# Ledger of designs, part 327: peptides against a protein of PDB entry 3V4L

Target 1, 386 residues: chain A of PDB entry 3V4L
Amino acid sequence: GQPLAKDKVALLIGNMSYWEHPKLKAPLVDVYELTNLLRQLDFKVVSLLDLTEYEMCNAVDEFLLLLDKGVYGLLYYAGHGYENFGNSFMVPVDAPNPYRSENCLCVQNILKLMQEKETGLNVFLLDMCRKRNDYDDTIPILDALKVTANIVFGYATCQGAEAFEIQHSGLANGIFMKFLKDRLLEDKKITVLLDEVAEDMGKCHLTKGRQALEIRSSLSEKRALTDPVQGAPCSAEALVRNLQWAKAHELPESMCLKFQCGVHIQLGFAAEFSNVMIIYTSIVHKPPEIIMCDAYVTDFPLDLDIDPKHANKGTPEETGSYLVSKDLPKHCLYTRLSSLQKLKEHLIFTVCLSYQYSGLEDTVEEKQEVNVGKPLIAKLDMHRGL

## One batch from the design tools (peptide; made by RFdiffusion4, then SolubleMPNN)

Design b2_p30_2_s4 (from b2_p30_2, 19 letters changed)
Fold by OpenDDE base, seed 4:
Structure b2_p30_2_s4 (fold): chain B 386 residues (1-386), chain A 30 residues (1-30)
Amino acid sequence: as target 1 above (386 residues)
Amino acid sequence: AEAARLAELEAQVRSMTPEVSEEVLEKARE
């Protein structure tokens, strides 16, 4: 019979905005595209951008809580990284220069923890460089991995080689994701699928001799990402898992704000990633006596590090949101909250309406405070340990 | 035309390798 997954869970991490290292661009698009594809494959996807070491550890811990016997686990990482002695290290955005293993997450340690969960399939897709870090002399004493025969590594590049991104129109894709996305929905054993991706990369003149996919697997069963989730009545554990995932993906409801002047504002929310939300405001009703009217959002929690210069933009793209712009209402003001994992308390902010009456030179302001609770990933309280 | 397009695409390829500044390399040699 076709293998069945008890459930399917994916953690996607894209690190771009490094503090002490060159900024990347590809992880943004790559995480987004992969998220959409994995959702079509009935994965529960947590997608996170620009995580610190602490935040990455917490994201992995939360991911591991979603894993159980027979669950398919997929970890995707796009960012800086290195490989020492066959151990892959994912570099957090706050990693020092030079970074060491103590500042990074070891993928093989995560694999060990996944094996303890008795997962049905463990897939690692690592879109990072695999050069040795000469500044890290630490030989990690890793415990021996169990022989589970349900492990697949897809490395975007060969051992000791670099991964590359292709910039197009201000956006970039990783070379790996460019080819992976065309095959990911195919009903094939995951190792066969990745082998076809490797062939596609090898045929492309841009990638030939520059970047090649490496597959490392111990997979004794014909398992595919297309394998259906077992439809049996959800165990108590499966129900808990579904509830945890649902909590992490709950958007605030759209609100209609009514101001004393008779202006009505619609306040809406859109998820770009599990930790990235777009707030948009639109004027839905304006009295004719009001000739100019602007609604802007302000007074965000300090934990979110929102620069007012990047808030209240006339387009999603001006906020740095290039991916969800087509799905957003037009003619709004847009604000991108890119670090929802940092939110310790409820998201409280002010909607300020600035307007002018016909025949009056002075602008009038009205303000309303809005509490939207903990949106998306902020419900997981990833910072409870700081 | 295809060669020119390939060259344009090649010019858009960027390494994801962290560059260690020479200053950091000098400090590490000290």
Scores: peptide ipSAE 0.107, ipTM 0.585, DockQ to the pose 0.741
Fold by OpenDDE base, seed 2:
Structure b2_p30_2_s4 (fold): chain B 386 residues (1-386), chain A 30 residues (1-30)
Amino acid sequence: as target 1 above (386 residues)
Amino acid sequence: AEAARLAELEAQVRSMTPEVSEEVLEKARE
């Protein structure tokens, strides 16, 4: 019969905004596009941008809690990285210059932990460079891996080589994702699918001699990303997993705020990633005696590090949101919260209405405090232990 | 025209390798 997955879970990490290293652009689009494709494949997807070492560790721990016997696990990483002695290291955004193994996450350690969960399939898609880090002489003592015939690695590049991004219209894609996205929905054994992606990359004159996909696999069964999820969650563990994922992806409900002056504001929320949310405000009713009226959001929790200069923009793009702008209502003020994983408390903020009456020169302000609880990934408390 | 387009596409390709500044390289050798 067709193989069945008990469930399908994916963790996607895109690191771009490095503190001490060159900034990247490709991970933004790559994580977004891959998220949408994996959702069409019935994966439970956690998508995270710009994680510190501590936040990456917690994201992996939470991902491992979603894994169980017969579950398909997929880890995607796009960012800086290196490979020493056959061990792949993912570089967090807060990594020092130079970085060492102690500042990075070892993929083979994650694989060991995934094997302990008795997963049905383990897929690693690593969109990072595989050059040696000459500043790290640490030989990682890895515990012996269990012999499991269910592991697939897709490396965006060959051993000792670089991965590249391509810029188009102010955005960038990884070369790997450019070819992967065209085939990802195909009902094929995952190793066959990746081999076809490798062939497509090899035929492209831009990638020839520059970047080549490497596939490592122990996969003995015909398993595909298209494999259906086995029925209703029958175990208590599956129910807990489904609830945990659902909680981590719950958006605040849209609100209608009524001010004393008779102005009504719609407050809405949209998810760009599991840790990135757009807040938008619109004036839905204004008395005719009010000639000018603006609704601003302010007084965010300090943990979110929201710069007021980047808040309350007339377009999503001015906030740095280029991907979800088509799905947002028009004629709003937009604010992008890009670090929801840092939120320790409920998201409480102020909606400030600034308005002017006809024939009065002075601007009047009214304020309302809004509590939307813990949105999206903030429900997982990824900062626990900081 | 094809060579110019190729050159333009090649100019759009960026390495994802972090560059270590010469200053950091000098400090790591001390």
Scores: peptide ipSAE 0.177, ipTM 0.660, DockQ to the pose 0.756; fails the geometry check
Fold by OpenDDE base, seed 1:
Structure b2_p30_2_s4 (fold): chain B 386 residues (1-386), chain A 30 residues (1-30)
Amino acid sequence: as target 1 above (386 residues)
Amino acid sequence: AEAARLAELEAQVRSMTPEVSEEVLEKARE
């Protein structure tokens, strides 16, 4: 019969805003597009941008809590990386220059932990460079991997080679994701699917001689990303996993705020990623005696590091949100919260209404405090231990 | 026209490898 997955879980990490290294652009679009495709494949997807070492460790730990016997686990990483002695290292955004293995996450260590969960399938999609890091002389002592015959690695590039991004119309895709996205929904054994992606990359003149997909597999069974999830949760652990994932993707409810002047504001929320949320405000009612009226959000928790210069923009794009702008209401002020994993407390902020009456030169301000609890990934307390 | 478009696309290709500055290399040798 067709293999069944007990569940399907994916962790997608895109690191682009490095502190001590060149900034990337492709991870933004690549994580977003892959998230949407994996959701169509009934994956529970956690999508995270711009993680520190500590935050990446916690994201992996939370991902491992979602894994169990017969669960399909997929890890995607887009960002800086290196490979020493056949070990792949993902580079966090706070990594020093030069970085070492002690500053990075070893993929093979994650694989070991996934094998301990008795997963049905382990897929690693590594959209990073595989050059040797000459500044890291550490030989990681890896414990012997179990023979599980359920491992697939898709490397965006060959050993010792670089991965590349292509800029188009202000957005960038990784070369790997550009070809992967066209085939990801196909009902094929995952190794066959990746082999077809490799052929497509090999036919591209831009990619030829610069980047080639490498597939490493021990997969002995015909398993596909399209394999159906087993209908009923078979265990208490599966129910807990489903609830935990659902909590990590719960948006705050939209609110209607009423001010003393008679202005009504709609406050709304949209998820771009598991750790990235857009707040938008719109004026839904204005008395005719008020000639000008704006609703600003301010006084965010310090943990979020919100620059007021990037808040309350007239378009989503001015906040750096290029992907979800089509799904947002128009004629709002927009604020992008890009680091929800740092939120230790409830998201409390102020809505400030600035308005002017006809025939009065002075602006009037009214303020309301809003508490929306812990949105999205902030419910997982990924900062525990800081 | 196709070669020019390919060249424009090639100019938009960026490596995802961090460049280590010479200044950082000198400090690490210290």
Scores: peptide ipSAE 0.153, ipTM 0.656, DockQ to the pose 0.707
Fold by OpenDDE base, seed 5:
Structure b2_p30_2_s4 (fold): chain B 386 residues (1-386), chain A 30 residues (1-30)
Amino acid sequence: as target 1 above (386 residues)
Amino acid sequence: AEAARLAELEAQVRSMTPEVSEEVLEKARE
């Protein structure tokens, strides 16, 4: 019969805004596009940008809690990385220069933990460099992996080689994602799908002699990303998994704020990633005696490190939001919250209405505090233990 | 035109390898 997945869970991490290392661009688009494709494949997707070591560890731990017997697990990583002695290390954004294994996440350790969950399929898509780090002489003593015959690695590059991104003036994919996205929805065994992606990359003049996809697998069964999820969640574990995923993706409801002057503001929320939310404000009603009116958001929790200079922009693009801008209402003020994983408390902020009456030179301000609870990934409390 | 576009695209290809600054290399040699 056709293989069935008990469920499908994916963790996508894109690290770009490194503190001590060169900034990247491709992970933004790559994580976003892969998220949309995996959702079409009925994956429960957690998508995270710019994680510290601690935040990455917690994201992996939460991902592992969603895994169980017969569940398909997919880990995608785009960012800086290295490979020492056949072990792949993902580099967090707060990693020192030089970084060592103690500052990084070992993919093979994650694989070990996934094997303990008796997963139906383990897929690793690693869009990172595989050069040796000469500053790390540690040989990780990895416990012997179990023979599960359900492991697939897709490395964006071969051993000892670099992965590349294309620096266009606009939004562009990394080289690996450029080819992967065109085939990801195909109903094929995952190793066959990746082999076809490797052939497509091999025909590209940009990658020839620079980057080649490496596939490492022990997959004995014909498993595909298109494999249907086994019917209604009848198990307690399946219910818990569904609830945890739903919590991590719950947006605040849009609100209509009414001010004493008679101005009505619509406050809306949009998810760009599981840890990135856009807040937008629009004036929906203005009394005729008010000639000028603007609604600003301010007084965010200090944990979010929101620079007021980057808040309340006239376009989503001015906030650094290029992907969801087409789906947002026009003629708003936009604010991008890019670090929701840092939120320890409820998201409380102020909507400040600045307005002017006809015939008065002075601006008047009214303020309203808004509590939207814990949006998106903030519901998982990934900071537990700090 | 295609060769020029390819050369422009090649010039835009960036490694995802972190570069160790010379300052860090000097500190690691001390």
Scores: peptide ipSAE 0.154, ipTM 0.663, DockQ to the pose 0.808

Design b2_p30_3_s1 (from b2_p30_3, 12 letters changed)
Fold by OpenDDE base, seed 4:
Structure b2_p30_3_s1 (fold): chain B 386 residues (1-386), chain A 30 residues (1-30)
Amino acid sequence: as target 1 above (386 residues)
Amino acid sequence: MEEEEEKKKKEEEEKKKEELEKLLVSMDPD
């Protein structure tokens, strides 16, 4: 019969905004496109951008809490990385220059922890360079992996080679994701699907002789990403997993704010990623005596590192939100919160209404404080150790 | 005529390839 997954869980990490290394662009689109595809495959997806070492460790720990016996686990990473002695290292955004294994996450260590969960399938999709880091002479003595025969690695490039992105019109896509997305929904054994992606990359005149997919697998069963989730009554563990995932993806409810001047504002929220939320404000009612009014958001928690120069934009694109702009209401002011993992407390901020009356030259301001609780990933308290 | 059109088409394909190659950026930190 077709294999059944007990559940399907994915962690997607895209690191772009490096402190001490060249900035990337592709991980933004690639994590977003892959998130949407994996959701169509009934994966519980956690999608995270621009994580520090500590945040990446906590994201992996939270991902491992979602794993259990017979669960399919998928880890995708797009960012800087290296490979020493067959060990793959994912580079956090706060990694020093030069970085070492002590500053990075070893994928084979994550695989060991996934094997302890008795997972049904372990898929790693690594969209990173695989050059050797000559600044790290550390040979990690990894314990021998268990023979689970349920492991698949898709490396965007060959060992010792570079991965590439295609930059066009200010957006970029990784070469790997460009071909992976066209096949990811196919009902095929995951190793066959990846082999077809490797053939597509090999036929492309841009990638031929520059980047080739490497597949490393120990997969004895015909497992696919399309394998149905077992519809049996949720074990207590499956209920806990569903509740934990639901908490990490709960948006604040849209609010209607009423000001003393009689202006009504709609405050709305949209998720771009598990750690990235767009706030939008719109004027839904204006008294006729008010000639102009604007609704700004301000006074965000300092932990979010929100630059006021990038807040309250007339378009989602001006905030750096190119992906969800079609699903957002028009004629709003938009603010992108890109670091929700840093939020220790409730998201409290001020909505400031600036307005003018038809007979007064001076602007009047009214303010309301808004508490929206812990949005999205902020419910997991990923920063409890800082 | 056919050989000149085939040559011109090949030169346009080669130019388009070179323009697309300029859009490739390495994800290497080095």
Scores: peptide ipSAE 0.320, ipTM 0.688, DockQ to the pose 0.636
Fold by OpenDDE base, seed 5:
Structure b2_p30_3_s1 (fold): chain B 386 residues (1-386), chain A 30 residues (1-30)
Amino acid sequence: as target 1 above (386 residues)
Amino acid sequence: MEEEEEKKKKEEEEKKKEELEKLLVSMDPD
């Protein structure tokens, strides 16, 4: 019969906004495009941008809790990285310059932990450079990996080589994602699919001799990303996994705020990523005696590090939200909350209505506090331990 | 005629390649 997945879980990490290293652009689009494709494949996808070392460790730990016998696990990483002695290291955004293995996440350690879960398939997609870091002489004594026939690595580049992004009109795609996205939905064994992606990259005059996909696999079974999820959750663990994933994707409900002046504001929420949310405000009713009114969001939790200069923009694009802008209502003020993983408490903020009456020069303000609970990834309390 | 069209097509492909090469950015931190 066709192989069945007990469930399908993916963690996608895109690091771009490095503190001590060059900023990247491709991880934004690549994580977003891959998230949408994996959702069409019935994956439970957690998508995270710009994680610190601690936040990456917690994201991986939460991902490993979703893994169990016969579950399909996919880890995608796009960002800076290196490879020493056949060990791949993902570089968090807070990594020092120079970074070492102690500042980075070892993919082979994650693989070891995934093998302990008896997963049905483990896929690693590593969109990072694989150059040696000469500042790190540590040889991780990795315990011998169990001989399991369920692992697939897709490295965006060869050992000792660079990965590249294609920057166009302020957006970028990684070269790997550019070819992967065209085939990812194909009902093929995952190694055959990746071999076809490798051939497509090898035919491209842009990538030929610069970047080549490396595939490593122990996969003895015909497993595909298209393999159906086993039906009704037969176990308490499957129900817990479904609930945990649902929590990480729950948006606040849209609200209609009523002010004393008779202005009505619609407050809405959209997810860009599991840790990135757009808040939007619109005036839905204005009394005729009010000539001008604007609805600003302010007084955000300090843990979110929101610069007021980047809040309340007239377009989603001015917030840095290029991907979801088509799905957002028009004629709003937009605020992009990045770093929802940093939220320790409920998201409480103020909606400030500034308005002017006809024939009065003075601007009047009314304020309402809004509590939306813990949105998206903030429900997982990834800070349990700080 | 055919040789000039083939030469012009090759120059357009080479120019398009150079434009695409300017859009390539290494993800290397060094």
Scores: peptide ipSAE 0.320, ipTM 0.689, DockQ to the pose 0.632
Fold by OpenDDE base, seed 1:
Structure b2_p30_3_s1 (fold): chain B 386 residues (1-386), chain A 30 residues (1-30)
Amino acid sequence: as target 1 above (386 residues)
Amino acid sequence: MEEEEEKKKKEEEEKKKEELEKLLVSMDPD
């Protein structure tokens, strides 16, 4: 019969904004494109940008809580990384220079934990460099992996080689994602699909002799990312998993704010990633006596590290939001919250209306506090370990 | 005429290739 997944869960991490290392660009687009493709494949996708070591550990722990017997688990990582002695290390954004294994997440440790969950399929897609880190002499004594015959690694590059991005028009795509996205929806055994991606990369003159896909697999069964999810969640664990995922993707409801001057503001919310939200404000009603008015958002929680210079922009693109711009309403002020994983409390902020009456030179301000609860990933208490 | 058009087409393909090669950035931390 066709293989069935009990469920399908993916964690996608894109690290770009390194503190002590070169900044990357490709992970932004690659995580977004892969998120949209995996959603079409009925994956429950958590997509996270720019995680610290602690935040990456917590994201992996929350991902492992979504895994269970016969669940398909997919981990994608795009960022800096290295490979020592066949162990792959993902580098967090707060990693020191030089970094070591103690500052990084070992993929084979995550694989061990996924095998303990009795998963139906374990897929790792690693869009990182695989050079040796000569500053790390640690040989991790990894416990022997179980013989589960359900593991697939897709490495963007060969052992000891670099991965590349293509930068065009201010956006970048990873070479791996560029070819993977064209095949990912195909109803093929995942190792056959990745082999076709490897052939497509090998035909490209740009990548020939610079980057080649490596596939490492123990997958004995014909399993595909297209494999249907086994019907309605019948276990208590499946219900908990569905509720946990739904909580991590719940946006605040749009609000209509009414000011004493008679101005009405629409406040709206959009998800770019599981930890990235756009807030937008628009004037929906203005009395004729008011000649000018603007609705600013301010007084964000300090944990979000929101620079006021990057808030309240006339376009989504001026906030750094190029991906969801087409799906946002026009003629708003836009603010991008890029670190929702840092939010410990409810998202409380101020909407400030600045306005001028006809025939008065003085600008008037009215303020309303807004509480939207814990948006998106902030509902997962990733901080429960502190 | 045909040989000059083929040569010009090869030069345009090679120029596009060089332009694409300049857009490749390593994801290396070094």
Scores: peptide ipSAE 0.329, ipTM 0.699, DockQ to the pose 0.639
Fold by OpenDDE base, seed 2:
Structure b2_p30_3_s1 (fold): chain B 386 residues (1-386), chain A 30 residues (1-30)
Amino acid sequence: as target 1 above (386 residues)
Amino acid sequence: MEEEEEKKKKEEEEKKKEELEKLLVSMDPD
């Protein structure tokens, strides 16, 4: 019969805003495009940008809690990375210069933990450089992996080689994602799909002799990313997994705020990623005696590190949101919260209404506090242990 | 005429390739 997945779960990490290393651009678009494709494939997708070492460890731990017997697990990483002695290391945004294995996540350790879950398929897509780090001579003593016939690695480049991005008009795409996206929805064995992506990269004059896809696989079965999920969750573990994922993707409901002056504001929320949310405010009713009226958001939790200079923008693009701007309502003020993983408490903030009456020179202010609970990934408490 | 058009088309493809090569950025930290 056709293979069935018990469930399908993906963790996508895109690191760009490094503290001590060159900033990347491609991971933003690549994580977003891959998220949309994997959702069409019925994957439960957690998408995270710009994680510290601690946040990456916790994201992997939460991903491993979603894995169980016969579940398909996919890990995608885009960012800085290296390969020492056949071990792949993902570099967090807070990694020192130079970084070492102690500052990084070893992919083969994650694979070992996935094998303990008796997963149906383990897919790793690593969009990073595979050069040796000469500052780290540590030979990882990795325990022997179990012999499982369900592992697939897609490396964006060859061992000891670089991965590249194509920068266009301030955005970039990774070379790997550029070819992967055209085939990802095909009903083919995952190793056959990746082999076709490798052929497409090999035919491209830009990538020929610079970057080539490497495929490592033990996959003995005809498993595809298109394999249907088994019907209604029959196990307690499957129910818990569905509830945990649903919590991590729940947006706050849109609110209508009413001020004493008779102004009504709509407060809305949109997800860009599992840890990135846009708040937007719009004036939906204004009394005719009020000539000017603006609605600002302020007083965010300190854990979010929100610069007021980047809040309350007239366009989503001015906040750094280029991907979801088409789906947002027009004529709002926009604020991007890019670090929801850092939120320890409820998201409490102030909506400030500034307005002027006809024939009065002075501006009047009214304020309302808003509590929206823990949005998106903040419900998982990725800071458990600090 | 045909050889000059083929040469011009090849030079335009080569320029377009050089423009695309300027857009390639290594993801290497070095």
Scores: peptide ipSAE 0.324, ipTM 0.692, DockQ to the pose 0.608

